# Ledger of designs, part 34: peptides against a protein of PDB entry 6B4J

Target 1, 315 residues: chain A of PDB entry 6B4J
Amino acid sequence: DITMQWYQQLQDASMQCVLTFEGLTNSKDSQAKKIKMDLQKAATIPVSQISTIAGSKLKEIFDKIHSLLSGKPVQSGGRSVSVTLNPQGLDFVQYKLAEKFVKQGEEEVASHHEAAFPIAVVASGIWELHPRVGDLILAHLHKKCPYSVPFYPTFKEGMALEDYQRMLGYQVKDSKVEQQDNFLKRMSGMIRLYAAIIQLRWPYGNRQEIHPHGLNHGWRWLAQILNMEPLSDVTATLLFDFLEVCGNALMKQYQVQFWKMLILIKEDYFPRIEAITSSGQMGSFIRLKQFLEKCLQHKDIPVPKGFLTSSFWRS

## One batch from the design tools (peptide; aimed at target 1 L226 V256 L264)

Design b1_p18_1_s3 (made by RFdiffusion4, then SolubleMPNN; from b1_p18_1, 7 letters changed)
Fold by OpenDDE base, seed 5:
Structure b1_p18_1_s3 (fold): chain B 315 residues (1-315), chain A 18 residues (1-18)
Amino acid sequence: as target 1 above (315 residues)
Amino acid sequence: SLPLSPEQQELFNKVLES
């Protein structure tokens, strides 16, 4: 399976990255620990500062992240920080930055769906300039949300239930599995972030270049989902999240082909979702139904709430 | 870019031919 090979390749690359900076992360030296913490803060704090407030602030954040990744010194916590402070500094920063983008998906976007767009446009722009960060974003995303690949992890003989639950994307702490609503909320956030990344380009970059991970991956994702058996509650939830965020962009890109796909979803795939939907899961099902019916009736998919406009970039 | 799997290509073609 080519999809699973791709998944595994990204996971292997991510694991190899961790091994390369293990010396920095496991060092008992006080100076190395200080450098690690400074680099971690420099990589993650700017991402946490991403907001929908002003385009100018977003540009400052982008420039700071790019400067850090380019080996330039940046101010963080009142100190000058550079990836050159340690031989493993760049790998560490790339990994932690990518991890933080995905964390913003599962936390910030999960709670505030509109936050997907400013986070995604920065992530896309950084990915364009730093492809390794993009690969690491995918690796983190795929590990936390296998539905972003998409695939459904299978239970293997001899596997602990908790490990299987973690593979499915659940958080398990003190032998307690995460509640389904919280799980779906986090998965939704990550899918929404992904759906935003694949359609957004940093406006101050070279727009003539091909998007490093563009809408063709959205089409791939839909095709893969439709070729899979639906999973109870999960498929209806995430398919809605995906289409709400990137459906307008896919419609514009693929036009008639997209509408044929949407009809196929409504006529062929949606009954399969219905067949596995319990009475307690009707909320996600009804939401998807209403969305599909509205879009087909109006022959339009609305621009998602929070989409960045020209006025945002002038602020 | 990751190429489409054979199954994905088939689905894609099905959509295009529909």
Scores: peptide ipSAE 0.028, ipTM 0.681, DockQ to the pose 0.174
OpenDDE base, seeds 1, 2, 3, 4: peptide ipSAE 0.019, 0.019, 0.020, 0.021; ipTM 0.603, 0.591, 0.600, 0.595; seed 4 fails the geometry check

Design b1_p18_1_s4 (made by RFdiffusion4, then SolubleMPNN; from b1_p18_1, 7 letters changed)
Fold by OpenDDE base, seed 2:
Structure b1_p18_1_s4 (fold): chain B 315 residues (1-315), chain A 18 residues (1-18)
Amino acid sequence: as target 1 above (315 residues)
Amino acid sequence: SQPLTPEQQQLFQQVLAS
């Protein structure tokens, strides 16, 4: 189908990117190793510095990332660093930057849901200026969280169980699979980050242009989820996460169509979730239920906690 | 390899059935 073709195209592009910079990553030359480490730090440290504290600081981080991707020298670790230091430098930085954005979803956003918004607005703004970074963000996101596509990876005969677990998004270390709560927490963080990216525009960019990966992808995601059989705990968790973060934006954009979808979720899809929900999984189910009921009762979806205000951008 | 948790087993079965 078209969704799986899109998924595969992004994965192929990501794999090709890795191959293009393998000379830099596999080099035994001391100078190349130094350049690699400097570029890796320059790409990832600014993303780690993203916070909810001040809009001015967020702008500085954005400008630094954009400068790096534009071939300009940036200060990192007390040194001047540029992607021009190696022929594969740009590809490497784009890949590592995209990887780091997704990693902030699975780590930072997973633990602090409000962190989705400052990370997402930077990611969106960088994506607008550097489309390849956006494609690589999707590739990393889809690989770590197939539910962000969405699709369910299939087990094939002869596949190792650990490989299948990894395809489902689980971490497997030393033949130990990740606990379900940690898995869901990471998936939640990545879905929340994605839901924030598709609705946010960098305020200092050209907002008259079309969002490179906007709310239409959120609408597509919901439609695809509703056409899939629900998975125990996973569907209830991620559907809630998605709607909590971008439901207000979808409501504003799609109006009556959004409410029709929300009613469909509550009346037709929700019973299917209930039917597969065990007593031990009722937490996610109840949370989704209460959210849907509240939204339908009030005829409104609240602005998510942590949404960036005008006061944030003046700080 | 570590045995699948009940939740993972259920997910596995659901994905295979879908």
Scores: peptide ipSAE 0.028, ipTM 0.526, DockQ to the pose 0.023
OpenDDE base, seeds 1, 3, 4, 5: peptide ipSAE 0.018, 0.027, 0.022, 0.020; ipTM 0.616, 0.579, 0.483, 0.487

Design b1_p18_2 (made by RFdiffusion4)
Pose (drawn by RFdiffusion4):
Structure b1_p18_2 (pose): chain A 315 residues (1-315), chain P 18 residues (1-18)
Amino acid sequence: as target 1 above (315 residues)
Amino acid sequence: SLEERLEALEEKAEEEFF
C-alpha cells in the first residue's frame, strides 16, 4: 500500500498537469496549433537524436533540452522557438518530454538493448536539474508498464476481458489486440530503461547533488516482486532483463545482501515458476537460469552490454 | 517474509560468495 499510495500520488499528480495546460491542446485556431506544433516538435526530437556515437555530441542534446526547459531560446527547424511564448508551454513541454523518454524506451530500447544507457544518462541528468520532469517520467512509465511499479494488476470481477488486457498495458484498438510477443518487448525496453536510469549519473556540470531516483529503488523492485507469486511469462522475462542491466551495479552496492537475493530465486523462486508456466512458455524461465547459473558460480554479474565507457565520454 | 528468508541464507551466502 505504501507503494500503491505512492503510485497514485504520481498518477493523479500527472492528471493535474494534464489540466494545468488545458486549453493549449484544446485549441483549434491557426496560431494556437502552430504554437502547440513547434513546442512538441522542438522538445521531442532531441530525445530521438540520442545516439551511441559519442558523449561529446550527447551533451548537445542535453544542453538543448536544458535551454528549452529553462526558458532560453532554442534553434529549431527554420526559426528559433522558446517556451516564453506561452505561460502554459512550460507545463506542456514537461509533459511531452517525459512521455518521449518512456516512449524512446518503449520502441528503441525494446529492440536495441544497448541504447538504454545513452538515453538514461540524459534523462537521469535532466531529472536532477528539473525534478518536476522526473515525476512526470515516473507517471508515464508506471501506467504504460505497471510491472515497473511493480504491481501486477488484479482481475476486477464482472468485467470483460478486453477491458482487462488494456489495464495490463497491452495496446488495443477497436478489434485489434497487441500480440504477446510484440507486447513483451515493449515492457522489456521500458524496465531496461528504468534499470539504467537508476544506476547512471550525468557526468558533466560537476554536481554535488544526489541521484534523484537512487539505486535504492532497484533493490525494492527486486524485493517487491520476489515476495509475490510470479506471472508466467512476464515475470521470468522482466526479472532477467532487469538484472542484466542493473545487476552489476547492485552487486557492488549491496554486496552480500544482493547475493542472498540471488541464491533465493535460484532455489525458492525458480520452483515458483516451473509450475506456473506451461510447457509452451518456458522460453523466458530458461534464459533466467542460464543467466544465473553462470553469475552465481562466476561470483560476478557481467557489466551490461552497452555501458558507456570512458572512450565514449571523452570521444 | 523475504527478510526472514534472506537471513536464513546469510551463512550459506557468505560461504558461496567467498

Design b1_p18_2_s1 (made by RFdiffusion4, then SolubleMPNN; from b1_p18_2, 8 letters changed)
Fold by OpenDDE base, seed 5:
Structure b1_p18_2_s1 (fold): chain B 315 residues (1-315), chain A 18 residues (1-18)
Amino acid sequence: as target 1 above (315 residues)
Amino acid sequence: SLEEKLKSLEEKAKKLLS
């Protein structure tokens, strides 16, 4: 399976990255620990500062992240920080930065869907300039949300239930599994972030270049989902999230082909979702139904709430 | 296949957009 091979390759690359900076991570030296902390803060704090407030602020954040990844010194916590402070600094920063982008998906976007767009446009722009960060974003995303690949992890003989739950993306702490609503909320956030990344380009970059992970991956994702048996509640939820965020962009890009896909979803795939939907899961089902019906009726998919406009970039 | 299913919906999609 080509999809699973791709998944595994990204996971392997991520694991190799962790191994490369293990010396920095495991160092008992006080100076090394300080450098690690400074680099971690420099990588993650700017991402946490991403907001929908002003385009100018977003540009400053982008420039800071790019400068850090380019080996330039940046100010963080009142200190000058550079990846050159340690031979493993760049790998560490790339990994932590990618991890933080995905965390913003599962936390910030999960709670505030509109936050997907400013986070995604920065992530996309950084990915364009630093492809390794993009690969690591995918690796982190795929690990936390296998539905972003997409695939459904299977229970293997001899596997602990908790390990299987973690593979499915659930958080398990002190032998307590995450509640389904919280799980779906986090998965939704990550899918929405992904759907935003694949359609957005940093406006101050070279727009003539091909998107490093563009809408063709959105088409692939939909195709793969439709080729899979639906999962109770999960498929209806995430399919809605994906289409709400990137459906308009897919419509514009693929036109008639997109509408064929949408009709197929409504007429062929949606009944399969219905067949596995329990009475307690009707919320996600009805939401998807209403969305599909509205889009087909109006022959349009609305621009998602929070989409960045020209006025945002002038602010 | 998915591709075949999509192909079969060509006319329906065109009609929708017309």
Scores: peptide ipSAE 0.415, ipTM 0.942, DockQ to the pose 0.880
OpenDDE base, seeds 1, 2, 3, 4: peptide ipSAE 0.163, 0.160, 0.281, 0.344; ipTM 0.790, 0.796, 0.857, 0.912

Design b1_p18_2_s2 (made by RFdiffusion4, then SolubleMPNN; from b1_p18_2, 6 letters changed)
Fold by OpenDDE base, seed 4:
Structure b1_p18_2_s2 (fold): chain B 315 residues (1-315), chain A 18 residues (1-18)
Amino acid sequence: as target 1 above (315 residues)
Amino acid sequence: SLEKKLKELEEKAEELFS
């Protein structure tokens, strides 16, 4: 399967990246440890500072991340930090930066859906300039949320239940599996971030270039989901999340083809979701139902809450 | 393939409008 090959290639690249900077991460040298911590902070703190407040602040954050990845010194924690401080510094920073973007989907976007857009536009812009960061974003995203690929991990003979649960994206700590509601909340955040990334371009970049991972991947994702059996609660939740965030963009891009797909979702796929939905899972099902019915009735997909406007970029 | 899946989806969509 081409999708699974792509998934595996990204995971392999991510694993190879970890191996390349193992010397930095495992060093017992005090100076190497200091450099590691400084680089980690320089990579991750700017991402945590992303907010919906002002476009000017977002530009400053973007410029700082880009400068760091370009080998320029940046100020972090009152110190000058550069990836050139260690031969493995760039690989380490790219990996940690990508990890942090996905973590913001998992945590910040999960709690505040509107945060998807400012995080995504920075991620998209950085991806355009630094393709390796984009590949690592996908690798981290796919590992934490296999539904973003999408695929459903299968239980293999001899596999521990906990390992299978982790493959499904659940957190397992001290032999306790994460509660379903928390799991779905994290998955929702990551899917919403992904749906935002594929539609957004950094406004100060070269817009003549093709989006490194654009709306065609959104179309692919929907097509793949619709060709899979629905998973109880998960499919209804994530399909809603995806359509709410990028449905308007898909509508504008694909027009009649999008509406054909939406009707297919409502008339063919939605009954299949209903058939596997228990009484305790009706919340996600009802949300998806209401969304689809409203969109079809009005012949419009609303612009998602938190979408970045021209006024945001002038602030 | 992705192309096959997209084609299958398009065919299904056309059937619904027909």
Scores: peptide ipSAE 0.034, ipTM 0.700, DockQ to the pose 0.181
OpenDDE base, seeds 1, 2, 3, 5: peptide ipSAE 0.030, 0.031, 0.023, 0.037; ipTM 0.685, 0.689, 0.680, 0.716; seed 5 fails the geometry check

Design b1_p18_2_s3 (made by RFdiffusion4, then SolubleMPNN; from b1_p18_2, 9 letters changed)
Fold by OpenDDE base, seed 5:
Formats: structure tokens, sequence, C-alpha cells
Structure b1_p18_2_s3 (fold): chain B 315 residues (1-315), chain A 18 residues (1-18)
């Protein structure tokens, strides 16, 4: 399967990256530990500072991240930090930066859906300039949320239940599996972030170039989802999340073809979702149903709440 | 295939958007 091959290739690249900077991460040297900590902070703090407040602030954050990845010194924690402080510094920073973007999907976007857009536009812009960061974003995203690939992990004979739960994206701590609501919330955040990334371009870059991971991947994702048997509660939840965030963009890009997709979802796929939906899971199903019915009735998909406007960039 | 299913919806999509 080509999708699974792609998944595995990204995971392999991510693992190789980890091995590359193992010397930095495992060093017992005091100076190396300091460098590691400084680089980690320099990579992650700017991402945590991303907000919906002002476009000017977002530009400053972007410039700082780009400078760091370009080998320039940046101020972090009152110190000058550069990836050149260690031979493995760039690989480490790229990995940690990518990890942090996905973590913001998992945490910040999960709790505040509108946060997807400022995070995504920075991620997209960085990806355009630093393709390796983009690949690592995908690797982290796919590992935490296999539904972003998409695929549904299967239980294999002899597998521990906890390992299977982790493969599905659940957090398991002290032999306690994450509650379903928290799991779905985290998955939703990551899917929403992904849906935002594939449609957004950094406005201060070369917008004439092809998006490094654009809406064609959104179309692919939908196609793959529809070719899969639905998973109880998960499919209805994430399909809604995806369409709410990038449905308007897909509509504009694919026009009639996208409307065919929505009709197909309503007529052919909904009955399959309904068939596996229990009474306790009707909330996600009803939400998806109402969304699609509204879109089909109005012949329009609304611009998602939190979408970045020209006024945002002037602030 | 999905593609075949989508192609079969040409008329319905046109009707929707008309």
Amino acid sequence: as target 1 above (315 residues)
Amino acid sequence: SLEEKLNSLDEEAEKLLS
C-alpha cells in the first residue's frame, strides 16, 4: 500500500534523525547539556508564543524560528543561541520544532480550535523554507494521530493491549488508558491543525511556488477516508473537524468535484457511519450530519472561525 | 472505485449548483 509506504518512510526518516543527534541528547558533559537545553528552548518557546493577537507578533516569531534554522544566532532565555553550537544542533532543533508544532495541535488547538490558523501558517511558512521540518511534522503527526495518514492501526496477534492503544493514538500512563473524550479532543486538534496547514501560505514568502504540502493532500485524505470502513465515533468526529477547517478552501479549489464528494459522503458514507454509531456516540454523528446538510442546503461551506484575514496581518 | 462514484454524480452536482 502506497500510503503505508509513505507513512513508514517518514517514520524511518524521523528515527534516523533521532539517531543523528543522539550524541547531543545523551551527553553527560555539562556544556553539551546546556547547549541541548538552550537549543530546545530556542526551538519550542517561539512556537508556544504563537497567538491570534497580532500579525506583527506572528511575523516576529516566524523570523526568529527561520533565523535559528538558518544558523543565525537568536536570543533565547537571555542568551545567544545558535544551531552551530553543536554539530548535531540543526537536526535536533528541526526535530524538536516539528514535535512542538504537532504538540500545539494536540494541546492548544484541541482546546481552542481557532488557534489552528496562526500555528498552521507559521508551520507552512517554515516548511516552505525548511522541507525537512515539514517531513518531521508529518512524521510526528502520523505517529500521534494515525488518522491523519489516514489509516486505522490493527491489533496483531501477540500484541499487548497497551501497545495497540498507543498505536491508535491513546495515551497510556501507569496502565491507565486515556478517556475517550480526551483522546478524541487531542485527535481533533491535530486534524484541525493539519487541515489548516494544507491550505495556508505564509504571506511574506514566494506565494507563486507550489505549496509544499497543499490542498491536494486534503483531497487525498478525504478520498482515503471514504475508501475505508468508518471507525466508531472517530471517523464522524475527525471528518467533521477536517471539513469545518478546510472545507471552504477545498470547495474553492475543487468546485464541482468537491460538491460531488460531499454528496457522496451524505448519500453513501453516512449510512455506513450510522450503522456503527451507538446511542452514546450520536453527538459526533449528528454534528457531522447537520454540518453537511447545512452546506448542501446553502450551497456553501463557511469560512472557519479563526481564519486569518487581511486585518490580522495589518495588526 | 471512488473515482467512478464521483463521476456518476456529475448530474446531481450540476443540479445542486444550478
Scores: peptide ipSAE 0.351, ipTM 0.927, DockQ to the pose 0.830
OpenDDE base, seeds 1, 2, 3, 4: peptide ipSAE 0.340, 0.340, 0.336, 0.349; ipTM 0.923, 0.924, 0.922, 0.926

Design b1_p18_2_s4 (made by RFdiffusion4, then SolubleMPNN; from b1_p18_2, 6 letters changed)
Fold by OpenDDE base, seed 4:
Structure b1_p18_2_s4 (fold): chain B 315 residues (1-315), chain A 18 residues (1-18)
Amino acid sequence: as target 1 above (315 residues)
Amino acid sequence: SLEEKLKSLEEKAEKLFS
């Protein structure tokens, strides 16, 4: 399976990255510990500062992240910080930065869907300039949300239930599995972030270059989902999330082909979702139903709430 | 296949733009 090979390659690359900077992370030296903490803060704090407030602030954040990844010194916590302070500094920063982007999907976007767009446009722009960060974003995303690949992890003989639950993306703490509503909320945030990344380009970059992970991957994602059996509650939830965020962009890009896909979803795939939906899971099902019906009736996919406008970039 | 399913929906999609 080509999809699973791609998944595994990204996971292997991520694991190798961790091994490359293990000296920095495991060091008992006080200076190395200080450098690690400074680099971690320099990588993650700017991402946490991303907001929907002003395009100018977003540009400052982008420039700071790019400067850090380019080996330039940046100010963080009142200190000058550079990846050159340690031989493993760049690998560590790339990994932690990618991890933080996905975490913002998992936490911030999960709670505030509109936050997907400013986070995604920065992530896309950084990915364009730093492909390794993009690969690591995918690796982190795929690990936390296998549905972003997409694939459904299978239970294997001899596997512990908790390990299977973790593979599915559930958090398991003290032998207690995460509640379904919280799980779906986190998955939704990550899918929404992904759907935003694939359609957005940093406006101050070279737009003539091909998007490093563009809408063609959105089309692939939909195709793969439709070729899979639906999963109870999960498929209805995430399909809605994906279409709400990137449906308008897909419509503009693929036009008639997009509408064929949407009709296929409504007429062929949606009944399959219905067949596996229990009475307690009707919320996600009804939401998807209403969305599909509205879009087909109006012959339009609305621009998602929080989409970045020209006025945002002038602020 | 997905491709075959999409091909069968060509007429329906065209009607959306008519």
Scores: peptide ipSAE 0.175, ipTM 0.871, DockQ to the pose 0.828
OpenDDE base, seeds 1, 2, 3, 5: peptide ipSAE 0.102, 0.052, 0.143, 0.088; ipTM 0.800, 0.781, 0.856, 0.795

Design b1_p18_3 (made by RFdiffusion4)
Pose (drawn by RFdiffusion4):
Structure b1_p18_3 (pose): chain A 315 residues (1-315), chain P 18 residues (1-18)
Amino acid sequence: as target 1 above (315 residues)
Amino acid sequence: SLDVEESLEEIREEIQED
């Protein structure tokens, strides 16, 4: 409940932000759409540019967003634009910027697991300088993936199925329901991004402040889900690509206590899945063992493939 | 060192306390 109450605090707090700019979106004038068009444009593209080439150019995207959020003018396609044009624009850009980070994790990181880090460092950096943006990231991240909270949505009695699948985060339209394969990845990329944000810190600017969403939330996440019964395919999958990304940082921080949590899922939580999962979906549960049978004996969890090296920063 | 002499139930209770 402590979590479910905190879960609601962010959600209805985001709905307050959906209304604070109410009128900027619900506007049909020509100029009214041009403004709504140029802001969302110059705020959600720099996030899409976040690449793995170098941290040298990764700073440009960070500065371009810091200037845009802090109110300074920003060079866009054609003429320069700024938030000072409209008082509602700031509380609007912060909304659309937050969704993009989770959306970049939704599409890109799901397919390319290594792009989770170059995106997370910019987000873990913008979270420091602007805490309001972070709560909005925790807002969208949580609804599109309630498994990141982590809370498994229970079945409410007397309701149709298509109503329930939407609550699980499946993308569904009038007649189309998102397949399970093309769904499972959209959740992997979201918590792989979440597992990266909590362990990374923006290097530049020399800040003595603390990480806004510390690695502590990585411990609670593993603990909060390992104490409850696992879902068949979702848990064994998400439990793996979270440890592959943040298992190295947690091993260093909570040295022995983290190892205890691992020798528990090995002999107490693995059986909790072998029966729950049918023979047609053991694919996820198998990767989870192949991951631990090594890590437990190697006494090490490999650093995540795609970690930003020193060469990436200087270069 | 990562040698552990605690039972699984004791490890589970420590995790629940955290």

Design b1_p18_3_s1 (made by RFdiffusion4, then SolubleMPNN; from b1_p18_3, 6 letters changed)
Fold by OpenDDE base, seed 5:
Structure b1_p18_3_s1 (fold): chain B 315 residues (1-315), chain A 18 residues (1-18)
Amino acid sequence: as target 1 above (315 residues)
Amino acid sequence: SLEITESLEEIREEIKKL
């Protein structure tokens, strides 16, 4: 399976990255610990500062992240910080930065769907300049949300139930599994972030170049989902999230082909979702139904709420 | 119904190739 091979390659690359900076992370030396913390803050704080407020502020954040990844000193916590402070500094920062982008999907976008767009445009722009960060974003995303690949993890003989639940993307703390609503909320945030990344380009970069992970991956994702049996509640939820965020962009890019896919979803795939939907899961099902019916009736997919306009970039 | 089914099958096959 080519999809699973791709998944595994990204996970292997991520694991190799962790091994590369293990000396920095496991060091008992006080100076190494200080450097680690400074680098971690420098990598993650700018991402947490991303907001929907002003394009100028977003540019400042982007420039700071890019400067850090380029080996330039940046101000963080009142100190000058550089990846050159340790031989493993760059690998560590790339990993932590990518992890933080995915975490913003899991937390911020999950709670505020509009936040997907400013986070995604920065992530896309950084990915364009730093491909390794992009690969690590995918690795983190796929590990936390296997549905972003997409695949549904299977229970293997001898596997602990908790480990299987974690593979499915559930948080398990003190032998208690996360509630379904919280799980779906986090998965939704990550899918929405991904759907935003694949369609957005940093406006101050070379926009004539091909997107490093563009809408063709959105098409692939939809195709793969449709070739899988639906999962109860999950498929209806995430399919809606994906289409709400990137459906307009896919419509513009693929036109008639996109509409054929939507018809297939409504007429062929949707009944399969219905067949596995319980009365307690009707919310996600109804939402997807209404979205599909409205889009097909109007022959249009609305621009998602929070989409970045020219006016945002002038602020 | 049959025409729709044939058309959907064609679409499905096209999607599998992507």
Scores: peptide ipSAE 0.049, ipTM 0.721, DockQ to the pose 0.377
OpenDDE base, seeds 1, 2, 3, 4: peptide ipSAE 0.035, 0.048, 0.071, 0.035; ipTM 0.644, 0.727, 0.742, 0.653; seeds 3, 4 fail the geometry check

Design b1_p18_3_s2 (made by RFdiffusion4, then SolubleMPNN; from b1_p18_3, 8 letters changed)
Fold by OpenDDE base, seed 2:
Structure b1_p18_3_s2 (fold): chain B 315 residues (1-315), chain A 18 residues (1-18)
Amino acid sequence: as target 1 above (315 residues)
Amino acid sequence: SLEITDSLEEIREELKQL
């Protein structure tokens, strides 16, 4: 399967990256430890500062991240920090930055869906300038949310139940599996972030260049989901999340083809979701139903709440 | 007009090719 090969290639690249900076992460030297901590803060703090408040502030954050990745010194925690402080500094920063973007999907977007857009536009812009960061974003995303690939991990003989649960994206702590609602909330956040990334371009970049991971990947994701057997609650939830965030962009890009797909979802795929939906899982099912019916009735899919407007960039 | 004249089967086949 080409999709699984792509998944594995990204995971292998991520693992190789970790091995490359292992000397920095495992160093017992006090200076190396200090550098590691400074680089980690410099990579992650700007991402945590991303907000919907002002476009000017978002630009400052972007410029800081780009400067760091470009080998320029940046101010972090009152110190001058550069990836040149250690030979493994760049690889470490790229990995930690990508990890942090996905973590913001998992945490911030999960709790505040509108946060997807400012995070995504920065991630997209950084990806355009630093392709390796983009690959690492995908690797982190796919590992935490296999449904973003998409694929459904299978239980293998001899596998521990906890390991299988982790492969499915559940957090397992002290032999306690995460509650389904919390799991779905995290998965939703990551899918929403991904759906935002594939449609957004950094407005101060080279607009003539092709999006490094654009809407064609969104179309592929939908096609693959529709060719898979639905999972109870998961498929209905994530399909809704994806369509709510990027459906308007897909509609504009694919036009008649988009509507054909939406009809296929409603008439063919939706009954398959219904057949596996229990009475306790009707919430996600009903929400998807209402969304599809509204979109088909109005022949329009709304611009998602929190979409960045021209007024945001003037602020 | 968004008249989708294609059968569900045709749509499914188109999606498999993407």
Scores: peptide ipSAE 0.052, ipTM 0.743, DockQ to the pose 0.724
OpenDDE base, seeds 1, 3, 4, 5: peptide ipSAE 0.066, 0.102, 0.057, 0.059; ipTM 0.753, 0.775, 0.749, 0.745; seeds 1, 3, 4, 5 fail the geometry check

Design b1_p18_3_s3 (made by RFdiffusion4, then SolubleMPNN; from b1_p18_3, 7 letters changed)
Fold by OpenDDE base, seed 4:
Structure b1_p18_3_s3 (fold): chain B 315 residues (1-315), chain A 18 residues (1-18)
Amino acid sequence: as target 1 above (315 residues)
Amino acid sequence: SLEITESLEEIREELRSL
């Protein structure tokens, strides 16, 4: 399976990255520890500052992240910080930055769906300039949300139940599995972030270049989902999240082909979702139903709430 | 126009080829 090979290659690259900067992370030297903490803050704090407030602030954040990744000194916590402070500094920063982007999907976007767009446009722009960060974003995303690949992890003989639950994307702490609603909320945030990344380009970059992970991957994702058996509650939830965020962009890009796919979803795939939906899971099902019916009736998919307009970039 | 002439099965097959 080409998709699973791609998944594994990204995971292997991520693991190799961790091994590369192990010297920095495991060092007991006081100076190395200080450098590690400074680099971690320099990589992650700008991402946490991303907001829907002003395009000018977003540009400042982008420029700071790009400067850091380019080996330039940046101000962080009142200190001058550079990846050149340690031989493993760049690898460490790329990994932590990618991890933080996915974490913002998992936490911030999960709670505030409109936050997907400013986070995604920065991530897309950084990915364009720093492909390794993009690969690491995918690796982190796929590990936390296998449905973003997409695939459904299978229980293997001899596997511990907790390990299987973790593979499915559940958090398991002190032998307690995460509640379903919290799990779906986190998965929704990550899928929404992904759906935003694949459609957005940094407006101050070279637009002549091909998107490093564009809408063609969105089309692929939908095709793969539709070729899989639906998973109870998960498929209805994430399919809605994906279409709400990038459906308008897919409609504009693929035109008639998009509507063919949407009809296939409504008439062929949706009944399969219904067949596995319990009475307690009707919320996600009904939401998807209403969305599909509205879009088909109006022959339009609305621009998602929080989509970045020209006025945002002038602020 | 959003006229679709292909059957659902044909559409599904197209998606499988992607």
Scores: peptide ipSAE 0.102, ipTM 0.766, DockQ to the pose 0.771
OpenDDE base, seeds 1, 2, 3, 5: peptide ipSAE 0.068, 0.033, 0.041, 0.026; ipTM 0.743, 0.668, 0.686, 0.657

